Peptides against a protein of PDB entry 4N3Y. Designs and how they scored, part 83

Target 1, 83 residues: chain A of PDB entry 4N3Y
Amino acid sequence: ETRDQVKKLQLMLRQANDQLEKTMKDKQELEDFIKQSSEDSSHQISALVLRAQASEILLEELQQGLSQAKRDVQEQMAVLMQS

## One batch from the design tools (peptide; made by RFdiffusion4, then SolubleMPNN)

Design b2_p23_1_s1 (from b2_p23_1, 15 letters changed)
Fold by OpenDDE base, seed 5:
Structure b2_p23_1_s1 (fold): chain B 83 residues (1-83), chain C 83 residues (1-83), chain A 23 residues (1-23)
Amino acid sequence: as target 1 above (83 residues)
Amino acid sequence: as target 1 above (83 residues)
Amino acid sequence: DALERRLEESQERLRELRAELEA
């Protein structure tokens, strides 16, 4: 009776150990995934921010150009009307 | 001569306006993308963190169980050897 | 929010410019 119990417990112990190892591995993989995902996201976001900033600069340049063009048109029209 | 210049400038102004509009749209899309991406990442990371925490709890339980099982096996073997 | 505000202001200016062009 005791012998059978020992064998049973030994098996259970081995099974538990296997489960523990598996769980430890899974946990590590999750942590690694989180880390990698976070880093990737950070890099991507940074790149996108820079791109957005470049677009802002372009917008400012275009606005400046538009303002100048508008003034030029108005001036030319004034000359035309006075001629 | 002046008339032709006016027409040219008007065209340039229209073109510049179109470019400005396009750039503004692109910028908005980028901003929206960044926002959405950040939110999605945040949600995913949060979920993964919770999952990792659950795994940690399981690990602790398994370790506790293993310790108990080991003790039980040792005790049973001692009994067996003494019988 | 700051970027959104700036964009909104720019959009308003653009609308005004378009109106002037069409006038």
Scores: peptide ipSAE 0.028, ipTM 0.430, DockQ to the pose 0.022; fails the geometry check
Fold by OpenDDE base, seed 4:
Structure b2_p23_1_s1 (fold): chain B 83 residues (1-83), chain C 83 residues (1-83), chain A 23 residues (1-23)
Amino acid sequence: as target 1 above (83 residues)
Amino acid sequence: as target 1 above (83 residues)
Amino acid sequence: DALERRLEESQERLRELRAELEA
């Protein structure tokens, strides 16, 4: 019967529409998550890079200090040996 | 006394060396962490992108189905009105 | 990699300094 067929198709259409809406929402949530995750990771990585760079600067300063200290020790040892 | 000065400088040199070693280790750990974190994030983002793309394909299919169902309903309603 | 090279050079220098301190 045509009337029953119309009702069946209306139900199918509603179900398909509901599924479409759900899928659209899910897609949007995933896109938002990707964007947020990427930004968060970028921020964290940038912060860690800056920290690593600060450590590098400190290393260079310490190396200079060590070199100077070594020279000072050598000089004092030379004086000691001459005394 | 010169001997005491030498011992003091040796201690300072040892302490500076220890600090240098610690800083070098910390720097390396940070670099390793950045590398690993970046790779992990990249993998996760890629997986999520693929999932989002799959959802997009499904959306397109559902939209096509909805359009067809709508046309079918309209056709059946027209037949019903003519009967 | 420039950073890796600099780190390796620093590590080598550190090892040398330790050896000198223990001599």
Scores: peptide ipSAE 0.028, ipTM 0.424, DockQ to the pose 0.022
Fold by OpenDDE base, seed 1:
Structure b2_p23_1_s1 (fold): chain B 83 residues (1-83), chain C 83 residues (1-83), chain A 23 residues (1-23)
Amino acid sequence: as target 1 above (83 residues)
Amino acid sequence: as target 1 above (83 residues)
Amino acid sequence: DALERRLEESQERLRELRAELEA
């Protein structure tokens, strides 16, 4: 009968709504996760980049120091030869 | 004496070289880590985006189904009123 | 690539300095 058909359709409607709600929730959670992950990765990468840059500066200083030390050794060797 | 000074400077030079080598290695490791992390994050985010898109499509289908079901219920209710 | 190039250049310089130290 028609009343039974209506009740069946109402049930189907409720079920569809439940599925919709679940899907919407899942979608939102995924979007939130992506956003958070991206931000976290960005911050971490930025920190590591700064650390790498600091190491690069130190590297340059060490290279200069090494060059100077080499020159100093050579100069002292020259002094020895002249003594 | 000058010879002692030279030996000292040679030691300093070796130490500086060791520090330089270490710094260069550390820098390279950091760069490699950044690169790998970025690639991993990119792949993960891409996968999650695709999943979210699939959910979006399902959401749209469910919404359409819900709307149709609602219309069907309304139509059946109208039939009941006319009976 | 730029960072890699700079590192490679530095590595080459280090190798040169090592060679000079051993000479």
Scores: peptide ipSAE 0.025, ipTM 0.429, DockQ to the pose 0.023; fails the geometry check
Fold by OpenDDE base, seed 3:
Structure b2_p23_1_s1 (fold): chain B 83 residues (1-83), chain C 83 residues (1-83), chain A 23 residues (1-23)
Amino acid sequence: as target 1 above (83 residues)
Amino acid sequence: as target 1 above (83 residues)
Amino acid sequence: DALERRLEESQERLRELRAELEA
């Protein structure tokens, strides 16, 4: 009976070690995934922020150009009517 | 000649407006994408952090269990040899 | 926020310019 108990405990110990090893691997994989995902997201957001900033600059230029073009058209129409 | 210049300027103004509208839409889409991506990434990382924490707790429990199981096996072996 | 407000203002200006061009 005692021998059977020892064998049972040995099996339980092996199973616990296997579970521990598996859990350690799973934990490491999750940590690696979080790290990689965070880096990828950071890079992606940074790139999109730069693009948005470029679009903002372009919008400002276009707004200025549009205002100037409107003034130019009005000026030319005035010249045309005065001619 | 002046009439042709006015027509040209009117065309340029229309083109500028079209470009402005397009750029505004592009900017808005980029901002929306950044916002959505950031929220999604935040949620994903938070979920993975919680899973990693759960794995850490399980590892600690398994380590304690393994240590205890080892002690139990040693104790049972001692009892067996004394019998 | 501030960007959204600026965008809305720009959209309104664009609509006004379109109306002026169509008139």
Scores: peptide ipSAE 0.024, ipTM 0.425, DockQ to the pose 0.020; fails the geometry check

Design b2_p23_1_s2 (from b2_p23_1, 14 letters changed)
Fold by OpenDDE base, seed 1:
Structure b2_p23_1_s2 (fold): chain B 83 residues (1-83), chain C 83 residues (1-83), chain A 23 residues (1-23)
Amino acid sequence: as target 1 above (83 residues)
Amino acid sequence: as target 1 above (83 residues)
Amino acid sequence: SSLEERLRESQRELEELRAELEA
C-alpha cells in the first residue's frame, strides 16, 4: 500500500514535470515570437515610411513642374494672342 | 508653330496632373497601410503578452504543486524506509 | 528569468528524489 502510494506520487511528479517543461517551452516560444514580430513590423514600417517620403519628394517636384508649365503656357498664350 | 507649342504644353500639363494625382493616391494608401499595420501589430503583440502572462501564472502554480509533491514524496519515502 | 531558474531548480530536486526512490 505504501509502495503503491509512492508509485502514484512518482507518476504525479513525472506528469507535473512534463507539464512544467511544456509550459516553459511555450512561454519561451511566445516571447521569441513577440520579439521577432515586433522587429519585423518595425523594419517593415520603416521601409514603408521611406517609400512614403520618396513619394512626397516626387510630389513636390511635380508640383514645381506644374507651376512652371502653367507659367509657360500663359506666356505662350500671350504671344499667340499678339501674333 | 505657336499653336503647336500651346498644344504640346497642354498635353504636358495633363500628363503631369495625372502623375500628381496618382502619386498622391499612392502616398495616401501607404500612409493608411502603415497605420493599419501598426495597429494590427500592436493588438497582436498585446494578445501575445497576455498569453505569456497566463503561462507565467500557470508556471507558478506548477512550481507550487511540484514543491508540495516533493514534500509528499519525501514523507512517503520516510514511511517506507521505516516499515 | 528568476521564475524560470527557480522552476528549473525545482525540477532538478524532484528528479533527484525520483532517482533515489528508484534506486
Scores: peptide ipSAE 0.038, ipTM 0.466, DockQ to the pose 0.035
Fold by OpenDDE base, seed 5:
Structure b2_p23_1_s2 (fold): chain B 83 residues (1-83), chain C 83 residues (1-83), chain A 23 residues (1-23)
Amino acid sequence: as target 1 above (83 residues)
Amino acid sequence: as target 1 above (83 residues)
Amino acid sequence: SSLEERLRESQRELEELRAELEA
């Protein structure tokens, strides 16, 4: 009886150890996934920020161009009216 | 000549304004996308963190079980050796 | 890290017990 109990407990212990190892592996994989996902997101966000900045520069240039064009039109209209 | 210049400048101004409006829209869409992406990533990361925590709890439970099983095996082995 | 280390130690101890039982 005692021998049987020991054998049973050994089996249970092996099973428990297997489950522990599996769970540990799963945990590690999850942590790695989180880390990788976070890094990927960070890189993507950084790239998008740079893109947004480039667009902003373009907008500013367009605005300056518009302002100049507006002034030129106004000047020419004034000349035309005085003629 | 002056009239033609004015008309040309008016056209250029309209074109520039159209481009400006388009670029402004694109910028806004990009900003919205970044915001949404960031929020989604944040939520996903939070969910994964919770999952990792749950796995950690499970690991702790398994560890406790292993410790108990180990003690039980040791006890039974001692009994067996004394028999 | 601490939990992982404890788990590894527990596994080692368990393996030792198994070896003792089989010997």
Scores: peptide ipSAE 0.033, ipTM 0.460, DockQ to the pose 0.035; fails the geometry check
Fold by OpenDDE base, seed 3:
Structure b2_p23_1_s2 (fold): chain B 83 residues (1-83), chain C 83 residues (1-83), chain A 23 residues (1-23)
Amino acid sequence: as target 1 above (83 residues)
Amino acid sequence: as target 1 above (83 residues)
Amino acid sequence: SSLEERLRESQRELEELRAELEA
């Protein structure tokens, strides 16, 4: 019966359209989420890279200072042992 | 006093090294997180794209069926009005 | 979007035809 067939097709069309709309929306939301998450993480990584670089510079300076201090102590000990 | 200076520098060096190590570890963890998150999201988006494509095909089929049903109803109405 | 719009229009037209048959 055509009348019942039309009603069935109308329902199916509505359901399919709703699913398509929902799926497209979900896809867009996920793309937006990925974009935002990646952007935020990129900024955080950049900050950590800068911190690591600063720490590395500090370490180099401290190592130089430590080496110098060690040499100074050894020199003082040598003087004491010689006197 | 050199002895105290050496001890201070040793402490600072240890602290700086700990900070550097921690920062590098944190950076690596964030990079791993981004990679994993991006990969997971990419798979999800792909799944949604496929779903959207399937829905679109269904919509096209339903539209064709609906158009045919409409024509059939119109034809029936015309026959009824002519009789 | 364009497809969805066309589908909605088709559905509306069928609903109108059904209403006419029921009247």
Scores: peptide ipSAE 0.033, ipTM 0.444, DockQ to the pose 0.031
Fold by OpenDDE base, seed 2:
Structure b2_p23_1_s2 (fold): chain B 83 residues (1-83), chain C 83 residues (1-83), chain A 23 residues (1-23)
Amino acid sequence: as target 1 above (83 residues)
Amino acid sequence: as target 1 above (83 residues)
Amino acid sequence: SSLEERLRESQRELEELRAELEA
């Protein structure tokens, strides 16, 4: 019966629409996740880079301090040899 | 007195050198961590992008199917009205 | 975004058709 066929098609359309809506939602969730993940990673890496830079500065300071201390020791050694 | 000063400075040098080595190690670890984190994030995001693309393809297919189904329903309605 | 918009439009058209069939 034609009427029955129409009803069947209506059901199929409803089912298809439901799947479409679900898929659209899934896609949106994935996009949101990607965006959030990217932002979080970017921020984390930036923070770590800054920390690494701080360590580099500390290294430079330590190196300078060591150089000066080395000179001081050498000077004291010279004094010791003279006395 | 001078000898004592030299010994004191030598100790200071050793301490400073130890700190330098530690800081160098810490810096290297941070750099390695950044590299690894970046690589992992990149791979993860790439995978998610591909998944999103797959969803997009599915959406296109669903849309085409729905369009066809719509036409089919309309045709059946016309038949129903004629009978 | 353009795809999503087209899908939403198609969905609206289908809903209208369903409503007409059920009336």
Scores: peptide ipSAE 0.041, ipTM 0.459, DockQ to the pose 0.035

Design b2_p23_1_s3 (from b2_p23_1, 16 letters changed)
Fold by OpenDDE base, seed 1:
Structure b2_p23_1_s3 (fold): chain B 83 residues (1-83), chain C 83 residues (1-83), chain A 23 residues (1-23)
Amino acid sequence: as target 1 above (83 residues)
Amino acid sequence: as target 1 above (83 residues)
Amino acid sequence: SELEARLQELQQQLAELKAELEA
């Protein structure tokens, strides 16, 4: 009877160890995933921010161009109206 | 000639305004994307962290169980060897 | 937003210039 109990416990120990190993692996994989996801997100966000900034610069240039064009049109309209 | 110049400038102004509008829209879309991406990443990371923590708790429980099981096996083996 | 306001301003100014030329 004691022998049977020992054998049963040995099996349970092996099973528990297997489960422990699996769970440990799963935890590590999740941590690695979180790290990688965070890094990827950071890089992506940084790239997108740079693109947004480029758009901002273009907007500023376009606004300047529009302002100048408006002035030019007004000037030439004045000349036209005086002719 | 002046009339032609005015017409040309009006066209250029319209085109510039269209480009400005487009660029502004693009910038806004990028900002919205960044915001959404950041929020999604944050939520995902938080969920994964919680999952990792659950795994940690399970690991601790399994380790305790293993230790106890090991002790139990050793105790019963001792009894067996004395019989 | 500031950009939206600027865009609206430019659009209005353009419309006014067009109207003035066509009048």
Scores: peptide ipSAE 0.027, ipTM 0.420, DockQ to the pose 0.015
Fold by OpenDDE base, seed 4:
Structure b2_p23_1_s3 (fold): chain B 83 residues (1-83), chain C 83 residues (1-83), chain A 23 residues (1-23)
Amino acid sequence: as target 1 above (83 residues)
Amino acid sequence: as target 1 above (83 residues)
Amino acid sequence: SELEARLQELQQQLAELKAELEA
């Protein structure tokens, strides 16, 4: 009986160890995925932010150019009307 | 000549305005994408963190179980050797 | 880049036109 109990316990121990190893691996994979995903997202967002900023700068330049162009047109129209 | 210059300026103004509008739209789309991407990433990472934490808890439980099982086996072996 | 190029083109054209008006 004692021998049978020992054998049973040994089997249970092996099974538990297998489950432990599997769970350890799963945990590590999840941690790695989280880390990688976070880094990837950060990089992607940073790139997009830079693009958005570039667009903003371009917008400002275009607005300034448009304002100047409008003034120039108005001035020329005034000259035209006076002639 | 002045009339032609005015017409040219008006065309350029329209073209610049078109580019401005397009750039404004592009900027807005990028900002929206950044916001959505950030939110999605945050949600996904949070879910993964929770899963990792669950795995960690399971690991601790398994380790405790293994330690106990090992002790039980050793105790039974000692009894067996004494008999 | 494309937008920047177009902006530069418009700016150049505008500058040229202004120069012509001043001449």
Scores: peptide ipSAE 0.032, ipTM 0.420, DockQ to the pose 0.027
Fold by OpenDDE base, seed 3:
Structure b2_p23_1_s3 (fold): chain B 83 residues (1-83), chain C 83 residues (1-83), chain A 23 residues (1-23)
Amino acid sequence: as target 1 above (83 residues)
Amino acid sequence: as target 1 above (83 residues)
Amino acid sequence: SELEARLQELQQQLAELKAELEA
C-alpha cells in the first residue's frame, strides 16, 4: 500500500537525516578536540624547550666554573708544594 | 675555601644535568603523546567523514524516493477521483 | 599534516639541544 510506503520512507528519511547530523557533529567535535589538544601540547613542549635551554646554559656555566675551580685548586696545591 | 667551592660546583653541575635530562625526557614523552593522539584522531575523523558521505548519499536517495512515492500517491488519488 | 609538521619541528629542536649538550 502506497500510503504505508510513504510513511515508511518518511521514517527512513528522518533516520538518515539524524544519522547525517550526528556524524557531522561528531566530526566537528573531534576536529575541535584535536585542535585544542595540539595547542595545549604545543605550549607545554615549548615551555619545556625553554626550560631545557635554560638548563643547558646553566650547565655550560657550571662546567666552566668547575673547570676553573679545579685549576685554582691545582694552583694552590702547587704553591703549597713549593713551600 | 676553594675545595668547598669545587664540591659545591660539582653538586650544582649534577643538579643542572639532571634537570636538563629530565626536561628532554619530558619533552620527548609529550611529543610521542601528541603523535599518537594525532594519528588516532586522524583515523577517527577520516572514518567519520566516510560515514557522513555514506549518510549523505543515503539521504539523497531517500529524498528522491520520498518524492517519487509522494507523486505516486497523488497519481493514485487522481485515478480514484476519476472513477 | 600540520600537526605532524609541528611535531617534527619540536623533535628537531630537541635533537639540537641534545647535540649542544654533547658538544
Scores: peptide ipSAE 0.019, ipTM 0.376, DockQ to the pose 0.049
Fold by OpenDDE base, seed 5:
Structure b2_p23_1_s3 (fold): chain B 83 residues (1-83), chain C 83 residues (1-83), chain A 23 residues (1-23)
Amino acid sequence: as target 1 above (83 residues)
Amino acid sequence: as target 1 above (83 residues)
Amino acid sequence: SELEARLQELQQQLAELKAELEA
């Protein structure tokens, strides 16, 4: 019966529409999650990079201090040997 | 006393070296963490992008299906009205 | 990477300093 066929198709259309709406919502949530996750990761990495840079500065200062200290020890030893 | 000064400087040099070693270790750990975190984030984002793309394909297919179903219903209704 | 290269350089410098201290 044609009437029954129409009713069947209308049901299928409603089901498809419901599925479409659900999938659209899911896609939007995924995209929002990706965006937020990317921003969070970027912020975290930036903060860690700054910390690494601070450590590098400290390392350079320590190296310079060590070099100077070594020179000072050598100079003092030279004075000691000459006295 | 010069001898005492030398001993003091040697101690300071050892302390500085110990601090340098510690800081180098900490920096290495931070850099390793940054690298690993970045790689993990990149992999996760890539996987999520693929999932989003799959959802987009499904949405397009559903939209096409809905359009076709709508046309089919309209055609069936036309037949019904003509019968 | 540049960071890895810099770390390697610092590690080498530290090793040299340690050797000098221990000598």
Scores: peptide ipSAE 0.022, ipTM 0.420, DockQ to the pose 0.023; fails the geometry check

Design b2_p23_1_s4 (from b2_p23_1, 13 letters changed)
Fold by OpenDDE base, seed 2:
Structure b2_p23_1_s4 (fold): chain B 83 residues (1-83), chain C 83 residues (1-83), chain A 23 residues (1-23)
Amino acid sequence: as target 1 above (83 residues)
Amino acid sequence: as target 1 above (83 residues)
Amino acid sequence: DELEARLEALQEELAALKAELDA
């Protein structure tokens, strides 16, 4: 009977709706997780970048100091050789 | 003495280089982790999308079935009213 | 969202059919 068919379709529709809702929820949760994880990791990376930049600046300063010290030593040696 | 200063700077430079290298390595590892995690999650999302699409197809089929059932019921009602 | 709307529409149609059959 058509009535029975309608009832069957109603049940199937409910089942389909439940499945769809579950799938959509799962997808959304995963996207939210990725979003949050990405943001947290991005902050970590940014911190590391800043640290690297600080180290780079220090290296540059040390290199300059080393170069100057080297020049000073060479100057002293020159003086000694001239004496 | 300047020579002692040079030696000190050389040591400091080595330390700075070590720190920089470590920081750069850590950053790279984190980026690699995020990349891999993102790829894995992307695959999961894709699977969920396909599942949702399957549910959508099912809904379309149910809709068609329901429409047909509705027409059948209406036809039956019309016959009854004419009798 | 579009799928949800389609589901709601189908649910309404089913409800209407059921009401007609029960009348």
Scores: peptide ipSAE 0.033, ipTM 0.454, DockQ to the pose 0.015
Fold by OpenDDE base, seed 1:
Structure b2_p23_1_s4 (fold): chain B 83 residues (1-83), chain C 83 residues (1-83), chain A 23 residues (1-23)
Amino acid sequence: as target 1 above (83 residues)
Amino acid sequence: as target 1 above (83 residues)
Amino acid sequence: DELEARLEALQEELAALKAELDA
């Protein structure tokens, strides 16, 4: 009977639609998760970059101090040799 | 004493270097984690996209079948009314 | 890595300075 065939197709269509909607929802949830995870990691990486930059500044200051200390040692040695 | 100053600077430099290296390592680990996570998620999302596409194709086929079935019912009714 | 190279250079300079002080 054609009527029974129509009812069967309607049921199949509803089932397929439910599956499609579920799949689309799952995909969206994954995309949202990735976006959030990426943003969180980006913030953390930015903080680490700033910390690295602070260390770089400290290293530059220490380099200057080291160079000055080296000069001071050389000057002291020169004075000792002349005295 | 200049010698003491040099030793102090050496210690400070080592400490700064340790901090910098640790920060750089932490940053790299985070980047690697994000990359791996993104790749894994990308593969999963691609699979879900394919699944969604399959559902869409099925829905289109069912819609066509439903439309045809409805037409068949209408034609049968028309024949019954004419007979 | 540029920062690592810079740190290594500074460590070498410090080591050299220490050696000079001990001589």
Scores: peptide ipSAE 0.038, ipTM 0.416, DockQ to the pose 0.015
Fold by OpenDDE base, seed 3:
Structure b2_p23_1_s4 (fold): chain B 83 residues (1-83), chain C 83 residues (1-83), chain A 23 residues (1-23)
Amino acid sequence: as target 1 above (83 residues)
Amino acid sequence: as target 1 above (83 residues)
Amino acid sequence: DELEARLEALQEELAALKAELDA
């Protein structure tokens, strides 16, 4: 009977609505996750970039110091050999 | 002595270089992770969007069907009452 | 890419310095 058909359709409609709601929620959660994860990682990457840059500066300074120290040692050895 | 200073600087330089290498590696790994994660999530989101759209269409159709069925029942009841 | 190139250059320089010091 038509009444039974209405009840059946109503059930199907509820099920479909539940599925829609679930899907929309899942989508939103994924978007939120991506956004948050991306932001967190972006900040971490930025920090690492700064660390890398600091290390590069340090390396340059140390290299200069090492080169100078080497030259100083060589000079001292030369003086010693001459004396 | 200057020789000891050179050795010290060399050690410091090695340590700094190791730190730089580590930092650069970590940065790259994070970038790769973000890229891969973002791509994976993007595909998943797209799939969910399509699913949601399909559900919306289904809901619309079911709502129309339900409305029609309800009208049909009402009409049948009216006829029955008149007969 | 630029950082990688710089790192490689520094590694080579460090290796050279080490070799010179140990000689």
Scores: peptide ipSAE 0.031, ipTM 0.411, DockQ to the pose 0.017; fails the geometry check
Fold by OpenDDE base, seed 5:
Structure b2_p23_1_s4 (fold): chain B 83 residues (1-83), chain C 83 residues (1-83), chain A 23 residues (1-23)
Amino acid sequence: as target 1 above (83 residues)
Amino acid sequence: as target 1 above (83 residues)
Amino acid sequence: DELEARLEALQEELAALKAELDA
């Protein structure tokens, strides 16, 4: 009977709609998670970059100091040999 | 003594370099993690999108079927009333 | 990566300095 067919189709439609809504919700939650995770990670990366840059500056300064110290030692030794 | 200063600076330079290397490694690991996570999430999102699309198609078909069934019922009722 | 390149350069410089002072 067509009447029974209509009722069956209505049920199927409701079920399909529920599934669609659930899937859409799941998708949205995942997208939101990715967005938040990406932002958090971006901030963390930025902090690490700054830390690395600070270390680089320190290394450059230390290298310069080391080179100067080496030169100073050599100069002192040269003076001693000439005395 | 300058000699002692040089040795101290060498130690400091080594320590600073170690810190820099560690920071760089940590940064790279985080970037790699984000890359992999993003790829995994992208695949999951794509799958969900396809699932949603399939559900949408099903819903459209069911709606069409429901509308047709409704029309068929109405036609049958009309015929019965005319008989 | 720029930072990796800089790190490599610094490592080379450090190695050279160590070699010079230890000689």
Scores: peptide ipSAE 0.028, ipTM 0.413, DockQ to the pose 0.019

